# Peptides against a protein of PDB entry 3V4O: the designs that were tried, part 73

Target 1, 234 residues: chain A of PDB entry 3V4O
Amino acid sequence: DQPLAKDKVALLIGNMNYREHPKLKAPLVDVYELTNLLRQLDFKVVSLLDLTEYEMRNAVDEFLLLLDKGVYGLLYYAGHGYENFGNSFMVPVDAPNPYRSENCLCVQNILKLMQEKETGLNVFLLDMCRKRNDYDDTIPILDALKVTANIVFGYATCQGAEAFEIQHSGLANGIFMKFLKDRLLEDKKITVLLDEVAEDMGKCHLTKGKQALEIRSSLSEKRALTDPIQGTEY

## One batch from the design tools (peptide; made by RFdiffusion4, then SolubleMPNN)

Design b2_p15_5_s1 (from b2_p15_5, 7 letters changed)
Fold by OpenDDE base, seed 4:
Structure b2_p15_5_s1 (fold): chain B 234 residues (1-234), chain A 15 residues (1-15)
Amino acid sequence: as target 1 above (234 residues)
Amino acid sequence: DVEKILEKMRAELAK
């Protein structure tokens, strides 16, 4: 039958004005566009730009507190990042040069905390480069994720750590957002939707061989971002 | 800052 969400909450983070690292452009437009789309899907959206380490940690903590039973949660990050030994890290704007794991937010740690929630659906989308940080040899010890957590993880990456942006309607979008925005409002299972986005990225001559979308899912139910909120009729 | 984040989140949840 038709799945229902107890509520829908989203936290969007876009880091672009780094203090000690190259500035980015795409996160600004991408966050705003995604905010607009998610609000059309009846998400309660908090969009934040240029967060320090302290601010990012607190924002994520508060977001996790909102992930109650039956809630649909979506966490989106666009900015600098790196991946070492299977661990991904989001880089705050005040991170030093070079940055290390203790200066950044570990994605896998956040996912671990997400699995402890009895959410109806939890989506985590990362738009950052997957490049090894040669200045950080730390290997964090992480607990294994639970098999059933209704978590969908999308990791949009570019090889070579190059910033790829596409002009759309006079605005520069990240590659991932360019294709995501065209399908996000579709009434489809979220994993199917993201798979189609991945296919679109693969067919595009601008992104073929340069950027890809990695999808990880523990979702065993037909959940969509378009699912109505409990107690509401549309 | 953290307080601003909390305020924004509370405002959105109140909708």
Scores: peptide ipSAE 0.029, ipTM 0.704, DockQ to the pose 0.054
Fold by OpenDDE base, seed 1:
Structure b2_p15_5_s1 (fold): chain B 234 residues (1-234), chain A 15 residues (1-15)
Amino acid sequence: as target 1 above (234 residues)
Amino acid sequence: DVEKILEKMRAELAK
C-alpha cells in the first residue's frame, strides 16, 4: 500500500551574491540544511549557488530531463524574485536592475513542463519575495496545473522584508526553512506536511503576519517524501 | 543513470 518512487532527485538553487541587487545570506544556510535533510530521505541532491541566467536555465533543463514516470522530483529556489498577476519569476544573480521577465525564469513555465513528465511526485518550493515588478510589462499567462499531475507547489513569501533570519542551533535559517526542517522528515503526505508547516508559521510570534506559505497542489495520491525507492537505482 | 546525469550537470555548471 505504500507508494514507491522510481528514484528521487532534487535540485536546490540558492542565489545570494547578486550583481545589481541586494545581497542575501539565508539561501546559503537554507540550501545547506535542505540538502542534508533530502539526503536523509534518499534524494540525489544537486545544490547550486549564485547562478546566472544561463546557468539557471541549464540547471532547470537538466533537472527536467531527470524527471520521468514514477520519479520523485524536488526543485527548491531561494533568492530574489517577483510575481506579476500570478506569474512568478526567479531572479538570476546577473539579472539587470531593473530586471524583466526575459531576464528571469518563469515558475509557471517550469511547472507546465513538469506536469508532462508523469512523475510520481514533483515538489516545487519557492522562498522568494512576492513583490510586484512594475518594470515588467509581461502579460500574464496562467496555465492551470493538470489534475493528473502529481505536482505540489509551495510558495513562501515575506511581507515588508526580503529576508528574515532566525537563529537556530548556531545557524541562521530563513523563516520557511526554520519550520520546514522540523517536519520535512515526517512520514506524511507532502501536502499535509506543508500545510502543517504553514500552520506553524502562522502560529509563531516572530513570523505571524510577516511570512506565509501558499500551497497549490494537483496531487491526487498519498505521496510522501519518505516513500521508499523502488527496485534498482540508476 | 540518474547519478551520472547529475554529475554531468554539476560539471556543466561548475564555476
Scores: peptide ipSAE 0.032, ipTM 0.732, DockQ to the pose 0.046; fails the geometry check
Fold by OpenDDE base, seed 3:
Structure b2_p15_5_s1 (fold): chain B 234 residues (1-234), chain A 15 residues (1-15)
Amino acid sequence: as target 1 above (234 residues)
Amino acid sequence: DVEKILEKMRAELAK
């Protein structure tokens, strides 16, 4: 009994050229490589780079509109970020220094909206730091995710530090993408796949004890990125 | 350009 997706949509965001913060390099290559892989998996992929707050909010809003019952959605973000009291924030390129929550996009709020869409699968992958922002003391009220929500959340980062880049095959990838790209096309339950990626990261001498992938999921079904789209004949 | 972003998203959905 092969699980089916009503459709497959992905939004990839890579922020590099920050106005008031250190510039990054990895998101460019990472977004490019992930785009190619997801297209091989029959995802409809929109890749965006260097988004302002306004652009990011609109992009996410439009992405959410594409989510519906049975749809497979994937949201990927690479760039600066921070985490305060369990709340994670994605930082737009035009964020001030220091930035505050009102300048950023709250991951947990997006997850809350995702759970309302009754998706077949929703994957949210973050490649950003989890540093504490001492200039933001806001403690938002977080709603618990629905137990039945097929949401998989992956958080790749260094503990309390920014992720570092690694050179391989002439490209400068983020650590997460370096390992993710090797397994993404495998026909496995997405949580199993990500867990194996996490193990690969842990075995690498360059990243051991430095880079980690945190996985949170309420997925109770065997859903894979390789699942075919309903109505598609092969 | 937000409008361009939306257009790109719509174009991908049309595939």
Scores: peptide ipSAE 0.035, ipTM 0.727, DockQ to the pose 0.055
Fold by OpenDDE base, seed 5:
Structure b2_p15_5_s1 (fold): chain B 234 residues (1-234), chain A 15 residues (1-15)
Amino acid sequence: as target 1 above (234 residues)
Amino acid sequence: DVEKILEKMRAELAK
């Protein structure tokens, strides 16, 4: 029996032109490449660049409204970020220096909202730093993902300032997207696919010991991005 | 419909 998606929707966010933080380059090309790939998989894709806090919150809210029972959702973010004791935050382009949790979007809060939508599959991919922010005093509230949430969380991270250095090395794509794009169209369970991407990153001399892909999943069913859509389209 | 989604999101972002 082939799993079926009620619909497929994706929101891709790439933040590059920060006002108070170092500018990035990779998100532009990465978002473009990922957009093309997801469209080949029949995803309805919205790609946004350089979002302020207000715009970013609205975009995520609108994306969440598109999620419903049986829907396949994919949320991708590339930009600055940080992690404090298990809480991860995406940094909008207008975030102050230093930024604090109230200026950023909490990943765990978004995941919590996603798990309430009864999606057929929900993939959240982060390409951002996991460096601690000493200026944020937020106490972590860690909620376990529901077994029925069908959420796959991929966190591509680098240690220290190496992420910044690699992004200025002249590479067209970010490191994560370099490996992801080679496998994204494969008809495989999404967790297997991402695990293979993680292995590819680990074997590469450029990324070994520098950047890794952490995968967390509540997926208890065989689901792939290649699963066909059934029902009415938007 | 992709265009409908884009329109909706653009409208929200423009607020």
Scores: peptide ipSAE 0.030, ipTM 0.709, DockQ to the pose 0.048

Design b2_p15_5_s2 (from b2_p15_5, 5 letters changed)
Fold by OpenDDE base, seed 4:
Formats: sequence, structure tokens, C-alpha cells
Structure b2_p15_5_s2 (fold): chain B 234 residues (1-234), chain A 15 residues (1-15)
Amino acid sequence: as target 1 above (234 residues)
Amino acid sequence: KVEEILEKMRKELEK
């Protein structure tokens, strides 16, 4: 039996024009390319660039409200970030230098909120650095996570001080998007698809040892981004 | 900008 989505909604955030931090280039192109691909998959896509802390929090809150029973939700972020004591943080464009946890959005908090939803599928894709922020020694107190079977988390990481950007077909993409875009339209279980992307990244001599994709999943069903929307004429 | 975000989201949901 073909799994069906009640609806498909995606929020894409690309931060590049930071006020007090190095500017990035890849998020612009990556967000546009991913937007195009997800629309081909019949996702309703909201793409936002260069969000302040206030704007990011509001965007995420509104997105979470759209994640209802049976809905396929996809959240993508590309920009600066850091990881301290197992907690990952997305950095808004107006974050101070140095930034601290109170200036950023905690990924684990968002994941917790996503788990409270009865969605058909939740995909969270992060393309950001995961290095420690030496200027922040705070440890957020997080509530316990629930056990669900519909969450897929992909985390693209780099070991370098700067996110690696590579040119592909005349466009400068982030490494993660370079490999993701070649497979995203495939009719495969999303975890299988991401695993193949991870393998492609690992085989590339340009990215080996520098970039990796970490996948965390509780998905117990064969759900794919290509799954049709309920009520759609086939 | 928040209002713009909400408007964009509403427009996409209406498609």
C-alpha cells in the first residue's frame, strides 16, 4: 500500500548576510535549488533568507502550527551554527559577536516540539557547522524527548572553520546540497535516500574527511518525499 | 518582516 500524506509543507531558511559574522554564499543558491525540487514533489514551500532571531522564532513557530496529523513537514536550515554539550544552535543574522545560546535557536527544542505532533513524516535538515562555541559555556535544560516513529534528522557537518562551498554546473553550492539535489526526487524511503547521499559525500575526494552527513531517524514506515497527497487525482 | 513571512506561508497553503 502506498503511503499517503495529508499535506506537504516545507520551511527553508538560509542565513548568509550576517551583521557581525562572516558572510556566506551557498545558502542563497541552496535554498533556491531546494525550493524548486520540493515544489516538484508537491510541497508547499516557504523560503526565507537572512532572518533575525525574532523572525526565525516566529517562522519556526508558525511552521510548527502547520504540522498536523498526517502532514509531511520538512524544515531546512543553512547558515552559521555551533554545538555545545550535545546541543545544536542555529545562528540568526543579527546575532552578536560573540553569540550565545540565548541569541540562537536550539535545534533540540524544535525537535521536541516536532515530536509532539502527529505528523506522517518530519524531516529536519541542517547544513551548518557543529564546532564548539568557546564564548558560550551555558547548557540549556531540555525536557525529555518523546519516542516517536516519524522523525528524520539530517545534519551536515564540517570540520573546517568555514563551510566548504563547491562549484557545480556553474553554481556555488554547499557540499550537502550538491549531493542532496541529485537524489532528492528519487522515489525511495527518505532514510535510504539520505544514506545514499551520505555515501556519495564519503566517496568524494573533495569532501572526504571534511564533510559528513549524520542521520538520526525513528522512521518505521516506508515514507518517501514522493508520496502522493491524499485526495489528489492520480 | 514577520507579517511578510506569515503572508507567504498563507499564500503557499492556499495553493
Scores: peptide ipSAE 0.043, ipTM 0.747, DockQ to the pose 0.054
Fold by OpenDDE base, seed 5:
Structure b2_p15_5_s2 (fold): chain B 234 residues (1-234), chain A 15 residues (1-15)
Amino acid sequence: as target 1 above (234 residues)
Amino acid sequence: KVEEILEKMRKELEK
């Protein structure tokens, strides 16, 4: 009863060179390392850096087209972001200062679209700020994820707090990727794997109370990133 | 850059 993926696809986005916001460095290294790890897991990986709003929307749209019944999908974003009243937003590099929801990609909207694809597994990982944007007055209308969505959502920061890596620009890796990369290849249920990453972050004196991983899932089946692709001999 | 994105997607699917 080994779980099988119809296919494995990943989209990794790292935004660093913002036009009107502080520049970042960690996303470059983090995307590169995650790409290498996911390829070892037989994911088909598309890695993109410094995307404008238009480019990000197109990338996400194309990624969504790859999601179908039984497909394993992974979407990773590293860059600036914000969270207002439960709505999370990824900030493109060409976003104005201040940015608003119209300039950004809403995570919950993407999750809504993902749940319609009946994927075997869909992982959405965010390494971005959860700070409130006082210049955005959008009131969210959030629907709960469907029970059969098989979505695992990881958010690597405390609510209302800036990402730890922004305060420590001298770090090569982002804090989240530092811990994630050590466990990503383990043959474990993805929620268990991420929970262990969260524990590692919590035990480290450098990150305790400064960086956290929030996990939300609708996964009711045992699924791992190591699950083989259907029709292949792994 | 959109074309680049599409091309990357297509290439990965062909693997």
Scores: peptide ipSAE 0.058, ipTM 0.762, DockQ to the pose 0.053
Fold by OpenDDE base, seed 3:
Structure b2_p15_5_s2 (fold): chain B 234 residues (1-234), chain A 15 residues (1-15)
Amino acid sequence: as target 1 above (234 residues)
Amino acid sequence: KVEEILEKMRKELEK
């Protein structure tokens, strides 16, 4: 008797063609490959590229509406970002230079909304080229996540603002996706899976000390992306 | 583009 998902939904966002910031390349391939993998896991996947602030907010809002009791949700973002005073921000392609918090989507605010949905599992994965934004000293007041919200937050980090791209299987992936893709289909508790990804990143001489994966979890159950959907026959 | 996004979401939900 294994855990069951009421449904599985994923929103993947890859921002590359920024108007006022350096362009990226990795998100294109990363979103594509992650889409294919999640579909193999029976996720309903919406993949979007190069979203403006308005489009990103609408996409996230619609995604949140899909979250409900027992639903498995996965939100993935690849693009520019920044972190100030414990708050992380995803940067839309139309963000000004310099950008401020009001131009960006606050990750912690989204997480706060996720915890209210009583999901079976909610995974938020960030692969951001990020730095401290010295032009924004805003400190949003954020509440702590609930202890048993079944939320797993993965934050791929690097020392530099520019993400590394690694040639893998003929495609150029970001470092995070390079290692994630090799394990994503494993029938393991999601936190264990991500921890192994983090270890793989740490063992590779190309990425050791250069990029890391931060994992935060309120997951108190053995939930996996491979968990079957309730009411489906396999 | 927002309408297109919503349409994509609807199509996925119908699967």
Scores: peptide ipSAE 0.060, ipTM 0.768, DockQ to the pose 0.056
Fold by OpenDDE base, seed 1:
Structure b2_p15_5_s2 (fold): chain B 234 residues (1-234), chain A 15 residues (1-15)
Amino acid sequence: as target 1 above (234 residues)
Amino acid sequence: KVEEILEKMRKELEK
């Protein structure tokens, strides 16, 4: 049986021009590349760059409204971030230095909200550092993903990603996108696809020991980004 | 329906 998507929607966020933190370059190119690829997969794509806290929260809220029964959703973020005690935080461009959890968007909270939706597939991809923020000791309660949520969470992390950006031209992809773009159009279960991306990253001399992809999934069905759309109701 | 919300999102983020 061929799975069908009711619709396909994607929100891509790339933060690079931070006010109080080092500027990044890769998010611009990565968001652009991913946008083009997802459009080839018939996703409706909204790409946003350099969002403030307010704008990010608004964008995520609006994205969540798009997630309904049978919809394929993809949320991608590239920028600064941190992880404390199992909680991941996306950093808006207007975040102070130092920043705290109240200045950032908690990934786990977003994932929780995604679980309330009966999506056909929900992919959340993070391309940000997993460095601990020593200025934030908040330990929020973490909820496990529901088995039936059909959520795939990919966390791409690099220790020293800045070094890679410095050595390459301004048009070079980030490490994660470099490998993701080669496989994204493949007709494979999304978790299998991401696993292959992780393997590619592990085999490459440039990324071995530097970049890793963590995959967490509650996906119990064979769902692929290439799955056809059932209708045009949305 | 999706396009409508996307348009709303764009308008809101442009403020």
Scores: peptide ipSAE 0.032, ipTM 0.714, DockQ to the pose 0.044

Design b2_p15_5_s3 (from b2_p15_5, 5 letters changed)
Fold by OpenDDE base, seed 2:
Structure b2_p15_5_s3 (fold): chain B 234 residues (1-234), chain A 15 residues (1-15)
Amino acid sequence: as target 1 above (234 residues)
Amino acid sequence: SVEKILEEMREELLK
């Protein structure tokens, strides 16, 4: 039986113009490309750029309110970030230098809230650095995700993303989006799709050993981004 | 505003 989505909603965040950190360029094009692709998949898409801490928190909170039983949700973030002891943080454009956890959004906290929504599918994609922040010694408690949450977490990381953007200034997209966009419209289980993206990244001489896609999933059903919305015929 | 846009989406979902 073909799984059905009650509805499809996506929030895309791209942070580029940081006040106290190096500026990025890739998120602009990546968010734009992903927006167009998700709309082809019948997602209702909200795309936001250069969000302050206040704006990011509000956007995420409002997005969480859109999640409900059977809804397909997708949250995408591209920008600066860091990872300490398995905890990932998204960095707003107005974050101080150095930034700390209280200035940033904790990914694991968001995931915890997502699992309570009984979504049909929830995809969280991160395109940010996994560099350790030595100025933040906070160790948040990580809660295990519920198996029934149907959450797929993709973490695309690049060591030296800044250096990569400089060296590959001719590339319109970031590396993750370059490979993701080629497969995103495929009618495949989302974890299979992302795994193929990971393999493509691993085969590329430009990314081999430099960029990787980590996938964590509690998805036990064959859910795809191409699944039709309930009540609609395609 | 960002909040308004997302709220409008929420309202649409409830219809």
Scores: peptide ipSAE 0.035, ipTM 0.710, DockQ to the pose 0.041
Fold by OpenDDE base, seed 1:
Structure b2_p15_5_s3 (fold): chain B 234 residues (1-234), chain A 15 residues (1-15)
Amino acid sequence: as target 1 above (234 residues)
Amino acid sequence: SVEKILEEMREELLK
């Protein structure tokens, strides 16, 4: 019994040209490659670069409006970020230095909103450094993900800038994307797929000890990115 | 070219 998606929508955000923070390069290529892959999986993909706080909030809000019962959603972010007390924050390009939580988008808040949409599958992938921001003393209250929210959260983190980019096929990808793109088209449960990506990262001498993938999920069904869209013939 | 495409998409979304 093949699971079916009502629709497939993806929002990809890559922040590179920060005003008050070091510029990045990998998000451009990573967003591009992920876009191409997701389109092969019949996702409707919106890819955005270098978003301000206002633009990011607007983009996420619009994305949330696209989520509905049975819809497969994927949100990807590559850029600067931080984690404080279990809360992850995506940093807009116009964030001040130092930035605080009020300047950034809280991932857990977004996840909370996603779980209310009754999606068939909701994937949230973060490719950002997992460092504490000592300039932000905010201690937010975290809400746990619902057991049956069908949400998969992947957090790819690096310890240093050295492991941010790897040359692959003539392109410089982020480490996470390098391994993700090799498996993304596989017809596997998404959590299994991501676990395999994590294993690949762990085996590579370039990423061992420098890059890791944390996976959290409330997925109670066998769902894959390759699942067909309802009403379509394959 | 890639950057241009993504920027166009950005502009479209923000309209």
Scores: peptide ipSAE 0.027, ipTM 0.669, DockQ to the pose 0.137
Fold by OpenDDE base, seed 3:
Structure b2_p15_5_s3 (fold): chain B 234 residues (1-234), chain A 15 residues (1-15)
Amino acid sequence: as target 1 above (234 residues)
Amino acid sequence: SVEKILEEMREELLK
């Protein structure tokens, strides 16, 4: 039988106009494109740009409150970030230079909170740098995700752990979104879909060896973003 | 505009 979602909710965050760090451009159009696609998939979508630390934490907290048993949740972030000792951090626009873990949001901590919600599906997509932050030596204690957490984590980055933006005239998608948008509406298991996106990125001469998508999953069921919402008549 | 739509959504969530 077709899996059913109790509800579908998505939070999309794009940080571009950093106060003390290089400005980005891609998150604007990427968030917009993803919003339109997810709405076609019957997601309730909240899209936010240029969030401070306080705003980001509040947004994530509110998003977590929407997650419950059987709910499909999708969290997307595009902006600056870093990775230390296996921990990934999203950087708010008001983060100092250099930024530290206390100024940023830890992805693994959010994932931990997500797994407690017993969701039908949790998708967390990151389009950010994975560069080592030498100014932060904090090693958070992280628990392993539950085997039955139904969480899919996608991490898009480039070789050397830095985010790469293709220069285009006007508004243009980032590399990850360029490939993701072509497949996102397909009725496929989400891990299969993302794997195909990863392959597409690897085949393109413009991105081969420059961009990659890492997929981490605890999903043991055939869940797709196209799964219908419970109670909906078709 | 795209920016306006996203900003409206941002304001709605943060109010």
Scores: peptide ipSAE 0.022, ipTM 0.640, DockQ to the pose 0.154
Fold by OpenDDE base, seed 5:
Structure b2_p15_5_s3 (fold): chain B 234 residues (1-234), chain A 15 residues (1-15)
Amino acid sequence: as target 1 above (234 residues)
Amino acid sequence: SVEKILEEMREELLK
């Protein structure tokens, strides 16, 4: 039986022009290319750049309101970030230096809210740093994803290198998007697709041992980004 | 403005 999506919605966020932190360049191109690819997959896509904390929170809140039973959702973020004790944080462009958890958006909190929506599929992709922030001592309690949440979480990070260092390689895309864009349109289970992207990153001499893709999922069904929308013939 | 962003988002996602 062919899985069907009730609808397909995506929110893409790229932060690059930080006020108190190093500026980035890759998010602009990455968001643009991902937008075009997702539209080919019949996603309704909203792409936003350089969001303040207030704007990011509102965007995520509005996105969550669109998630419902059977909906396919995709949330993508590219920008600065950090990870403390298993908790990941997205950094808005107006975050102070140093930033703390109260200035940032907690990924795990968003995932928790997503799992309550009974989505057909929810993909959360992060392209940000996983370095520890020594100025934040918050230790949130992490809840495991529900088995029925149908959430796939992809975390692309570079160990020991900041995101800005990769941008000096002359590549138009970020490293993650470089590999993701080659496979995103394939009709495969999303976890298989992302696993193949991870393998490609591992085989490339430029990224081997430097860039990795961590995949976590609660997906127990065969779901693909290519799944058609209910009521529409493709 | 945030309001403009939200309106654009709603228009895009609900069409």
Scores: peptide ipSAE 0.029, ipTM 0.700, DockQ to the pose 0.054

